# Ledger of designs, part 24: peptides against a protein of PDB entry 3J47

Target 1, 121 residues: chain A of PDB entry 3J47
Amino acid sequence: IRLTNQLKSLKGLQSKLKDVVEYLDKVINKELPINHTILGKLQDVFNLLPNLGTPDDDEIDVENHDRINISNNLQKALTVKTNDELMVIYISNLVRSIIAFDDLIENKIQNKKIQEQRVKD
Target 2, 69 residues: chain B of PDB entry 3J47
Amino acid sequence: YEEKEESNLAATKSMVKIAEQYSKRIEEEKELTEEELKTRYVGRQDPKKHLSETADETLENNIVSVLTA

## One batch from the design tools (peptide; made by RFdiffusion4, then SolubleMPNN)

Design b1_p11_2_s4 (from b1_p11_2, 3 letters changed)
Fold by OpenDDE base, seed 1:
Structure b1_p11_2_s4 (fold): chain B 121 residues (1-121), chain C 69 residues (1-69), chain A 11 residues (1-11)
Amino acid sequence: as target 1 above (121 residues)
Amino acid sequence: as target 2 above (69 residues)
Amino acid sequence: SLLLEILKELE
């Protein structure tokens, strides 16, 4: 559910950005006048989502390279941090899997011992 | 979309907390392994089972953390 | 060592 919501938000933002780009291109080509109402709404959205929108709007904090990516503008700087976190999660899962496997092996050994005892009885 | 955004923000904060808890989880896994080892010496299934259950719980928590990230 | 013992028993 949480991942789905995040994905939906990202898709919504992507669609909006595409619309903005298309609109800006039309304005640059003098095909359409500037729609102030739409721009105002877009600005409001950017104010609510300060780290989202055009990549050049926000400064990339280099110090946040080791942190989880929060925004598209900070994504480049935070990519390393996100990767590290993903690596940690991956390693953790691997370790858990190994432990679970060890337990399974132990259970199998125990079962075999029980069977051997039953045969002797 | 707004609900998803709020969820993402909460998830991000949770990820930081999970990272801190990860070290603790690793230690817990080690403890379970030691208990399992001890159980093998005793030849009884009960301590080993407990260790296995703890390891499984740790694994599950890691998976949830990954899904939340 | 435990893993090795398990493997031996599984054989």
Scores: peptide ipSAE 0.390, ipTM 0.827, DockQ to the pose 0.008; fails the geometry check
Fold by OpenDDE base, seed 3:
Structure b1_p11_2_s4 (fold): chain B 121 residues (1-121), chain C 69 residues (1-69), chain A 11 residues (1-11)
Amino acid sequence: as target 1 above (121 residues)
Amino acid sequence: as target 2 above (69 residues)
Amino acid sequence: SLLLEILKELE
């Protein structure tokens, strides 16, 4: 569910970005008036979003939200942080899985021994 | 979308907390493994089962953490 | 290891 929500959010963002591009194209072509409110909100989003442009390696200012996979340049640093966190979680899960598997194996061995004993009786 | 964004932010904050808890969970998992080892020596299945259950819980928590990330 | 013993018994 959470992953699905994240994917949905990303898809929504993508769709919104496409709409913005289309809107901007129409404004440039003088087909539609500039909606100042939408533009203002978009500007705010762009200001909050780390530099969306081609990630210049140098402009990785991680200021506000270090861990959130936000957009491109600053997002690269954030992405790295997120990846590291995910990696830790994955490793932890792996360790838990290994322990669980070990226990499962032990249980199976015990069950087999019990069954063998029952056959001998 | 805004609600999801807020949820993602909350999840990220939760991940930080989870990271701290993760170290503790790892230690708990080790303890359970030791109990399982002890149970192997005693030949009693109960401690082993408990260790397995704890390992499963730890795994589930990790999975949830990954999903939250 | 117990795991190895289990594997042997499963064979």
Scores: peptide ipSAE 0.379, ipTM 0.830, DockQ to the pose 0.008; fails the geometry check
Fold by OpenDDE base, seed 2:
Structure b1_p11_2_s4 (fold): chain B 121 residues (1-121), chain C 69 residues (1-69), chain A 11 residues (1-11)
Amino acid sequence: as target 1 above (121 residues)
Amino acid sequence: as target 2 above (69 residues)
Amino acid sequence: SLLLEILKELE
């Protein structure tokens, strides 16, 4: 569900961006005036997006890099952070699995001992 | 879309919390394993079973956390 | 080590 929602949101954003690009192309071609309101909102959205500029710009707030797997340069840093988090979760799952297997083996051994005892009786 | 965005944001916050809890969970798993080992040595099944169940729950929580990430 | 021993016994 969460992944589906994220994908849906991303698709929605992609669609909107496509519409903006198409609108801009039409404006450039003098076919239609740009809806200034939509453009302004999009600009605001872009300004709120992590700066997609060159990674050398010191303004990339490291904290934003860690939290959200968002788009482009800042997104790359965020992606790394997300990968690290996923790795930790993966390792944790492996550890739990190992513990569960150890318990299973122990249970099996105990069951075998019980069976052997029953045969001796 | 907005609902999904809110859900994603909540999930992200949850992941941060999970990261903090991860170390604690690992320690809990170790404790459970030690108890299981002791139970093996003592021959008491009940403590081992409890440890196993706790380990399984911890595993499930980690899986859910990964899926949420 | 105990786990290994158990595995050997289970074989």
Scores: peptide ipSAE 0.382, ipTM 0.836, DockQ to the pose 0.008; fails the geometry check
Fold by OpenDDE base, seed 5:
Structure b1_p11_2_s4 (fold): chain B 121 residues (1-121), chain C 69 residues (1-69), chain A 11 residues (1-11)
Amino acid sequence: as target 1 above (121 residues)
Amino acid sequence: as target 2 above (69 residues)
Amino acid sequence: SLLLEILKELE
């Protein structure tokens, strides 16, 4: 569900970006006037998002290194944090698996002992 | 889209909380293992089963955390 | 301890 919502949001953003590109092309061709409201909102989005593909994104990435996956170049720094989190989750799963396996072995041993006692009786 | 964004934000916050809970869960899992060990010495079923169940719950929570990450 | 029990069962 969460991943699906993220994908939907990303798709929505992609669609909107495509619309903006199409609009900009029309403005360049003098077919339509610039919608200042849409452009203003888009600018706000760009200001809130880590700089997309600009070399200066590396500096912004360093400041936000402690945050999880948001966007493009900042995402590179965020990827390190994400990798660490995934590693922790992986280790946790391994530990749980080991404990569960130990319990399974113990249960199997106990079951065998019970069966042996039943056969003796 | 907004609902998904809110969900993602909530999930991210949950991941931080999960990291803290993970440390606690690891300790709880160890405690359950110790109880299982004690149960092996005393008799056939009681504390060991509870420890196993707690370990399983801890695993499930970790899996959910991975899916949320 | 689990290993010891496993070994006992294997005997």
Scores: peptide ipSAE 0.358, ipTM 0.824, DockQ to the pose 0.007; fails the geometry check

Design b1_p11_3_s1 (from b1_p11_3, 6 letters changed)
Fold by OpenDDE base, seed 1:
Structure b1_p11_3_s1 (fold): chain B 121 residues (1-121), chain C 69 residues (1-69), chain A 11 residues (1-11)
Amino acid sequence: as target 1 above (121 residues)
Amino acid sequence: as target 2 above (69 residues)
Amino acid sequence: ELLLDLLKEKF
């Protein structure tokens, strides 16, 4: 359910971005007047998006390295964090699988011993 | 869309909490393994089964945490 | 060690 909701939100964002690009192309071609209200809201949304495009501002405080950075450098940090989280989950699943296997082996050995005892009786 | 964005933010905060809980879950898993080792010496099938069930539940919780990430 | 012995006994 949660993953499906995230995917739906991402698809909605992608569709809206496509509509913006199509609108900008029509404005460049002078086919439609600029809807200033929609453009202003989109510009506000873009300003709230972490700066994807300008690598030049050197003063990004080193202390926010652990927090969710959206866009290429930020997306790299997010990708690293997501990768670390996925790695932890993977290791956890491996450990649980090993424990479950150990229990299965012991159960099988016990069942075999019980069967051997029943054949002797 | 807005409800889903809010859900994603809540999800991300939950992931940080899951990472803290993960360390605790690893310790709980170790305790279970130690109880299984002790149960093998006691020769009773019941404690071993309970340990296996708890390890499986711990595994399921990690899988749900991964799927939530 | 006991796990390895258990694995060997399972085969």
Scores: peptide ipSAE 0.429, ipTM 0.844, DockQ to the pose 0.008
Fold by OpenDDE base, seed 2:
Structure b1_p11_3_s1 (fold): chain B 121 residues (1-121), chain C 69 residues (1-69), chain A 11 residues (1-11)
Amino acid sequence: as target 1 above (121 residues)
Amino acid sequence: as target 2 above (69 residues)
Amino acid sequence: ELLLDLLKEKF
């Protein structure tokens, strides 16, 4: 459910970005007038996007270290964090799987011993 | 879309908390495995079953955490 | 080691 919602939100954002690009191309080609209201909202969205271009502002790196795949340099730090989190979850699943296998093996050995005892009786 | 974005943000915050809880869960899982080993020597099936159930619940929670990531 | 012995005994 959560992944489906994330994927749907991402698809919605992608579609909206595509519509913006198509609109900007039409404005550049003089096919449509510049909608200043849409452009202003897009500029606000771009200003809220992590700065992809200037490495010099070290302070912005700290607050965004925790948040998902939004911008390339910040995205690299965020991608590393996401990768570390996924790795922890993967190791967790492996450990649980090993424990479940250990229990299964023990149960099988016990069942075999019970069968051997029944054959001796 | 907005409701899903809010749900994803809440899930991400929960995931950070899950990472801290995960280290604790690994230790709890080890303790349960030790109890199962002790139960193997004592011949009591009930503690082993409880350990297996707790390991399964822990696995399920990790899978849900991966799906939330 | 004990797990390996259990695996061997399984087989």
Scores: peptide ipSAE 0.423, ipTM 0.847, DockQ to the pose 0.008
Fold by OpenDDE base, seed 5:
Structure b1_p11_3_s1 (fold): chain B 121 residues (1-121), chain C 69 residues (1-69), chain A 11 residues (1-11)
Amino acid sequence: as target 1 above (121 residues)
Amino acid sequence: as target 2 above (69 residues)
Amino acid sequence: ELLLDLLKEKF
């Protein structure tokens, strides 16, 4: 469900970006007037998107490491964080699987002992 | 779309909480393992079963967390 | 070690 919602949001964003590109192309071609409301929202989106376009590596504001914001440079740092989180989850699952396996083995041993006792009796 | 974005934000906050809960869950799993060891000595199957069930529930919660990440 | 003992007991 959550992944489906994320995918749907991403698809919605992609569609909206496509619509904006198509709109901008029409404005460049003088087919449509500049819709200031769409441009304002786009500008807000671009302002909320950390600067994707300027390769100035230097102002990696270290403080914003925690927020999964979809911007590419931040996305690289976020990708590292996501990878670390996935690694922790993977290790957790392995540990639980090992515990569950140990319990299964013990249960099987106990069952054998009970069966052997029943055969002696 | 907005509902999904809100759900994703809530999921992200939940992931941070899951990391904290994960540390706690590891400790709970450790305690369960000690109870399992004690249950082996007492010959009582019941505490060991409860431990196994709790470990399984914890595993399921982690898998769900991974799937939501 | 305990797991190994369990495995040995299982066989």
Scores: peptide ipSAE 0.420, ipTM 0.840, DockQ to the pose 0.008; fails the geometry check
Fold by OpenDDE base, seed 3:
Structure b1_p11_3_s1 (fold): chain B 121 residues (1-121), chain C 69 residues (1-69), chain A 11 residues (1-11)
Amino acid sequence: as target 1 above (121 residues)
Amino acid sequence: as target 2 above (69 residues)
Amino acid sequence: ELLLDLLKEKF
């Protein structure tokens, strides 16, 4: 269920990103008026999203470039933190799995001993 | 989308708390394993079963934590 | 060690 929800979220994000690109293309082509509210929300999303956008849009004002670099560094740091958290969870799961296997083996041996005793009786 | 972003943020905060609790859970799991080892020598099966159940619960909680991340 | 002995007994 949870993985399915995460995958659905990711697919939704991808669809939204596609819709944004299509909207921007329509605005560039003058097919739609510039909606300042949508642009503000998009700017907020871009500030919150890792600059996964191609660095090749050269015309972003130098003052924005330093802020963008700081934002990218922050996002990179957040990605590293997330990776570290995932690693800790992975190690935790591994340890729990080992203990569960140890118990399963013990239970299996006990069951075998009980069966052997029942065959001797 | 916003509800999902809020859910992801809440999940991330929960993961930080889980990481702190994880160290404690590992220690609790080790203690149970030691008790199981001691119980193996004492010949009582019941503590071993309880340790197994606790390990399974701990594994399930970790899987849920990974899925939340 | 004990787990390995248990595994061996299972076979």
Scores: peptide ipSAE 0.424, ipTM 0.844, DockQ to the pose 0.009; fails the geometry check

Design b1_p11_3_s2 (from b1_p11_3, 4 letters changed)
Fold by OpenDDE base, seed 1:
Structure b1_p11_3_s2 (fold): chain B 121 residues (1-121), chain C 69 residues (1-69), chain A 11 residues (1-11)
Amino acid sequence: as target 1 above (121 residues)
Amino acid sequence: as target 2 above (69 residues)
Amino acid sequence: EKLLDLLSEKF
């Protein structure tokens, strides 16, 4: 459910971004006047998006390295964090699978011992 | 869309908490494995079954955490 | 080690 909601939100954002690009192309071609109110709200949304385009090198405080990097350099760090989380989940699943397998083995050994006792009786 | 964005932010915060809980779950899993080793010595099936069930619950919680990530 | 032996005996 949560993943589906995230995917739907991302698809909605992608569709809106496409509509903005199409609108900007029509404005460049002088087919439609700029809707200043919609454009202003979109600009505000883009300004709230972490800066994708300007690698201004300087004051990214080192301590936020482990937190959700939203845009290109930041998106790389987010991708690293997401990969680390996925790795932890993967290792966890492997460990649980190993334990479940060990328990299954013990259960089979016990079942064999019970069968051997029944054959001797 | 906004409700889903808020849900995603809450999910991300929950993932950090899940990572901390994961370390705790690994320790709980180790304790269960030690109890299983002890139970093998006692020859009673019931404690081993309980250990297996707890390991399965731990596995399920990790899968849910992965699906929530 | 004993777990691996148990695994081997399970087959």
Scores: peptide ipSAE 0.434, ipTM 0.848, DockQ to the pose 0.008; fails the geometry check
Fold by OpenDDE base, seed 3:
Structure b1_p11_3_s2 (fold): chain B 121 residues (1-121), chain C 69 residues (1-69), chain A 11 residues (1-11)
Amino acid sequence: as target 1 above (121 residues)
Amino acid sequence: as target 2 above (69 residues)
Amino acid sequence: EKLLDLLSEKF
């Protein structure tokens, strides 16, 4: 359920990003009026989105570049944190799996001994 | 979208708490394994079964935690 | 080691 919700959230974000690109293309082509409120919210989302895009080396104003770099650093930090959390969970699962496997082995050995005793009796 | 973002933030905070609880769960699992080892020497099968059940529960909780991350 | 031996005996 949770993975499905995360995947759904990621898919929703991807769809929203696609809609934004399509909207921007339509605005550039003068097919739709610029909705300043949507653009402002989108800019806020972009400022909150870690700049995972290769910055195309085009003339992004130095002030925007510093804010983008800070946002990228924050995203990298969030990605690292998420990776560390996933690693901890993975190690935890591995440890539990090992313990469960050890118990299964012991149970199997006990069952075999019980069967061998029953065959001798 | 906003509700999902809030849910993701709450999930991340829950993961931090889970990481703290995880360290404690690992220690509890280790203690159970030690008790199982001790029980092997004592020849009582019941503690081994209990350790197995606790290991399975710990595994399930970790899987749920991974699914939540 | 003993668990591995026990596992090997189960096979």
Scores: peptide ipSAE 0.425, ipTM 0.848, DockQ to the pose 0.009; fails the geometry check
Fold by OpenDDE base, seed 5:
Parts: C-alpha cells; sequence; structure tokens
Structure b1_p11_3_s2 (fold): chain B 121 residues (1-121), chain C 69 residues (1-69), chain A 11 residues (1-11)
C-alpha cells in the first residue's frame, strides 16, 4: 500500500512535469499565455528541489541529510542512507532467521525425544 | 497525491522509529531465547513455543518494514 | 555451542 502510494505520487509528479513541459513549449511557440500561477508553483517546486541544474554545487547542505526527498545530489546522500537502512534491515532479518532456525532445531530434537520415549513405553 | 506524500513522510518517521524499535526487538528476542534455554531444562514446551512465535512476528514486522522502505 | 549440541542431537 505505502509503496503503491509513493509510486502513484511519483507518477503524478511525472505527469504534471510533462504537462508543464508541454505548456512551456506552447508558450515558447506563442500558442498560449504563461499561467503565472502554475509557473509560480513550479518555481516553488524547483526552489524546494535541490538545484538539479549545476553539477558544480558541491555544497552538500549537511542539514538536509534526514529527508528522503528525490533530488539527485541529495539523492546520492539519501541513497547512502537508504543503503545503510537496508543493510540494517537485512542484518535484522538474518538474526531473526537464525533465531527461528534455532527454535526449529530445538523443536525437532524435542519431537525426536518424545518419539523415542513413546517407543520405549 | 498529497495523501501519499503525507504517508511517505509518516513512513520515513516510522523508519527512524523502526530503527529504535529494532534495537529493542533484538534485546527482546535475546530475552526470549534465554527463556527458551530455561524451558529446555524444565521440559515445558509452552514457553519455547511462545518465544518462537514472538521471534516470527518480529521477523515479519522487519520484512514489512523493508518492503515499505 | 549449546545450539550446536542440540543440532548434533537432532541428527
Amino acid sequence: as target 1 above (121 residues)
Amino acid sequence: as target 2 above (69 residues)
Amino acid sequence: EKLLDLLSEKF
């Protein structure tokens, strides 16, 4: 459910970006007037998006490390964080699997002992 | 879309909480394993079964967290 | 170690 909602939001954003590009192309071609409200909202979105445009802004704003937001340079740092989280989850699953396996082994041993006792009786 | 964004933010906060809960769950799993060890000496199957079920539930919750991440 | 002993008893 959550992943599906994230995917739906991303698809919606992609569709909206496509609509904006199409709108901008029409404005460049003088087919439609610039909707200042849409442009203002888009500009706000671009301002909230870490600057995708200049590869040279090495300013890793260290403070925004915590937010999983999709922007590419931040995405690199976020990718590292996501990888670390995935590693922790992986290790957790391994530990739980080992515990579950230990319990299964013990249950099997107990079952064998019960069967051996029943054969002696 | 906004509801999904809010859900994603809530999920991210939940991941931080899950990391804290994970450390706590590991300790709870260890405690349960100690109870299983005690149960082996007492010959009572019931506490050991409960520990195994709790470990399985904890594993399932982690898998769901990974899938959500 | 005790787990290994249990495993060995299971086989």
Scores: peptide ipSAE 0.421, ipTM 0.844, DockQ to the pose 0.008; fails the geometry check
Fold by OpenDDE base, seed 2:
Structure b1_p11_3_s2 (fold): chain B 121 residues (1-121), chain C 69 residues (1-69), chain A 11 residues (1-11)
Amino acid sequence: as target 1 above (121 residues)
Amino acid sequence: as target 2 above (69 residues)
Amino acid sequence: EKLLDLLSEKF
């Protein structure tokens, strides 16, 4: 459910970005008048996007790291974080599998002992 | 879209907390495995089964938390 | 090691 919601949100953002690019191309080609309202909203969105162009301001608040799949350097940091989280999940699953195997081994040993006792009786 | 974005943000904040809890959960899992080993020597199946079930539940919660993350 | 021995005994 959550992953599906994230994917849907990303697809929605991708569609909006595509519409913006298409609109900007039409404006550049003088095919459509500049919709100042849409451009103003886009400009506001871009201004709210962390300044991805200058790596020098170290004060990128850790809270923004999770939101910004959008820009390459921050996207790299987010990709690394996502990879670390996936690694933790993978290790957790491996540990669970090991425990499940240990229990299976114990169950088989117990079953074997019960069979050996039945043959001796 | 906005509701899903808010849910994803809340999930991501929860992931950081889960990473900290993960180390604790791994330690709890090890303790459970040690108790299972002790129970194996004592020959009582019930405590081992309970420990295994608790370990499985803890791991499932970790997996769900990380997948939600 | 002991776990591997137990696994080996199951085969």
Scores: peptide ipSAE 0.425, ipTM 0.849, DockQ to the pose 0.008; fails the geometry check

Design b1_p11_3_s3 (from b1_p11_3, 5 letters changed)
Fold by OpenDDE base, seed 1:
Structure b1_p11_3_s3 (fold): chain B 121 residues (1-121), chain C 69 residues (1-69), chain A 11 residues (1-11)
Amino acid sequence: as target 1 above (121 residues)
Amino acid sequence: as target 2 above (69 residues)
Amino acid sequence: SLLRDLLSEKF
């Protein structure tokens, strides 16, 4: 459910971005007047988005490198954080799988011992 | 869309908490493995089964955490 | 040891 909601939100954002690009192209071509209200709201949304395009290297607080970065530079740091989280989850799953396997082995050994005892009796 | 965005933010915060909990879960899993090892000496099936169940629950929680990430 | 025992049981 949560992943599906995230994916839907991302798809919605992608669709909106495409609409904006198409609108901007039409404005550049003088086919449509600029809808100032829609552009203003869109600009507000872009301002709330972490600056994807300004590579100002300087003020990205080093502490946020381990956090999921939403902007391109920030998105890269976020991608690294996401990768680290995925790696931890992967290792965790692997460890749990190993433990579960060990338990299955033990159960199998016990079952075999029980069977051997039954054959001797 | 806004509700999903809020849910994603909450999920991200939850993931940080899950990472901390994961470290604790690893320790709990080790403790269970030690108990299972001790139970092998006692020859009773019940403690081993409980350890296995706890390991499975720990695995399930990690899988859910991965799926939430 | 358990893994070893399991391997021995597989054979």
Scores: peptide ipSAE 0.414, ipTM 0.833, DockQ to the pose 0.008; fails the geometry check
Fold by OpenDDE base, seed 2:
Structure b1_p11_3_s3 (fold): chain B 121 residues (1-121), chain C 69 residues (1-69), chain A 11 residues (1-11)
Amino acid sequence: as target 1 above (121 residues)
Amino acid sequence: as target 2 above (69 residues)
Amino acid sequence: SLLRDLLSEKF
C-alpha cells in the first residue's frame, strides 16, 4: 500500500512535469499564450525544490536528505541514504533468520534426545 | 496523491526512528540469544521459547520496516 | 557448536 502510494505520487508528478514541458514547448512555438498562473506555481515548486545545481552551499538541511530527491545530486544523496537504510533492514532480517534457525536446530536436537530417551525406556 | 505523499513522509520519519531502534533491536536479539543459550544449559524450554518468539517478532518488524521503506 | 552437532546428526 505505502509503496503503491509513493509510486502513484511519483507518476502524478511525472505527468504534471510532462504537461508543463508540453505547455512550455507550445508557448515557445507561439501556439499558446503563457499561462502565468501555471508558470508561477511551477516556479514556486522549483524554488521549494532544493537547488540541485550548486554543490557548494553546505546548508543542505539534513531534513531534506530523507525526501526522495527529485533532483539528481540531492537525489543521489537520498538514494544512498535509502540504500543504507535498506541494507540495515536486510542485515537485521538476516540476523533474525539466523536466530530463528538456531532455535529450530535446538528444538530438533531436544526432540531427538526425547525420542532417544523414550526408546531406551 | 497528497495523501500518499503525506503517508510517505510519515513512513520516512518512521524509518529514521527504526534505524535508531535497530541498534537496540540487535542488542535485544543478542540478549535473547544469550538467554536461549543459558536455557539450553539449564534445560528449561520456556525461556528459550520466549527468546525465539521475541526474535521472530523482531524479524517481522524488520520485514515490515523494509517493506515500508 | 550446537548447529554443527545438529548438522552432524542430520547426516
Scores: peptide ipSAE 0.411, ipTM 0.836, DockQ to the pose 0.008; fails the geometry check
Fold by OpenDDE base, seed 5:
Structure b1_p11_3_s3 (fold): chain B 121 residues (1-121), chain C 69 residues (1-69), chain A 11 residues (1-11)
Amino acid sequence: as target 1 above (121 residues)
Amino acid sequence: as target 2 above (69 residues)
Amino acid sequence: SLLRDLLSEKF
């Protein structure tokens, strides 16, 4: 559900961006007037989005490091953080699997002992 | 879209909480394993079974967390 | 110890 909602949001954003590009192309071609309200909202979105265009913006705002956002150099840092989190989860799963396996072995040993006792009786 | 964004934010906060809970769950899992060891020594099956079930539940929660990440 | 016991039971 959560992943599906994230994908839906991303698809919606992609569609909106496509519409904006199409609108901008029409404005450049003088087919439609510039909708100032849409442009203002887009500008706000671009201001909130880490600058996609300039690869050199080394200023990784430390505060945004926590958001797994896909696109920019900030995204690389976020990707690294996400990878670290995934590694921790992976290790945790391995540890749990080992414990579960140990318990399974113990259960098997106990079951065998019970069967041996039943055969002796 | 807004609802999904809110859900993603909540999920991210939950991931941080899950990391803390993970550390706690690892300790709880170790305690259960010790109880299983004690149960094996005493020959009582019940504490060992409970530990195994708790370890399995902890594993399931981690898998769900990974799938949500 | 469980692994050791399992190995012992396998023989």
Scores: peptide ipSAE 0.398, ipTM 0.828, DockQ to the pose 0.007; fails the geometry check
Fold by OpenDDE base, seed 4:
Structure b1_p11_3_s3 (fold): chain B 121 residues (1-121), chain C 69 residues (1-69), chain A 11 residues (1-11)
Amino acid sequence: as target 1 above (121 residues)
Amino acid sequence: as target 2 above (69 residues)
Amino acid sequence: SLLRDLLSEKF
């Protein structure tokens, strides 16, 4: 459910971005007048996007960069963070799996002991 | 879309919490494994079972965390 | 040891 919602949100964003691109193309082609309201909102969105072009501004708090998957340098940092999180989850799952296997093995050993005892009786 | 965005934001916050919980879950899993090891030596099935159950719960939570990530 | 025991049980 959560993943589906995230995917839907991402798809929605992608669709909206596509619409903006199409709109901008139409404006460039003089087919439609510039909607200042849409442009203003888009500018606001871009201003909220981590600056893709200034890699050197180390001051942009890495935490805010984690949210904006769209900006490349920030995206890289975000990707690293996401990868780290995924890695932790993966390791956790692996550990749980190992424990589950250990329990399974023990259960099998116990079952064998019970079976051996039954044969002796 | 807005509901999903809110859900994603909540999921991201949950991921941070999950990372913390993950660390805790790893510790819980280790405790379960130790109990299983002890149970193997002591022959008491109950601690081992509890460890296994805790490990399974930890795994389930991790899977859910991955799915929410 | 449990893994070893499991392997032994599997045979």
Scores: peptide ipSAE 0.429, ipTM 0.844, DockQ to the pose 0.008; fails the geometry check

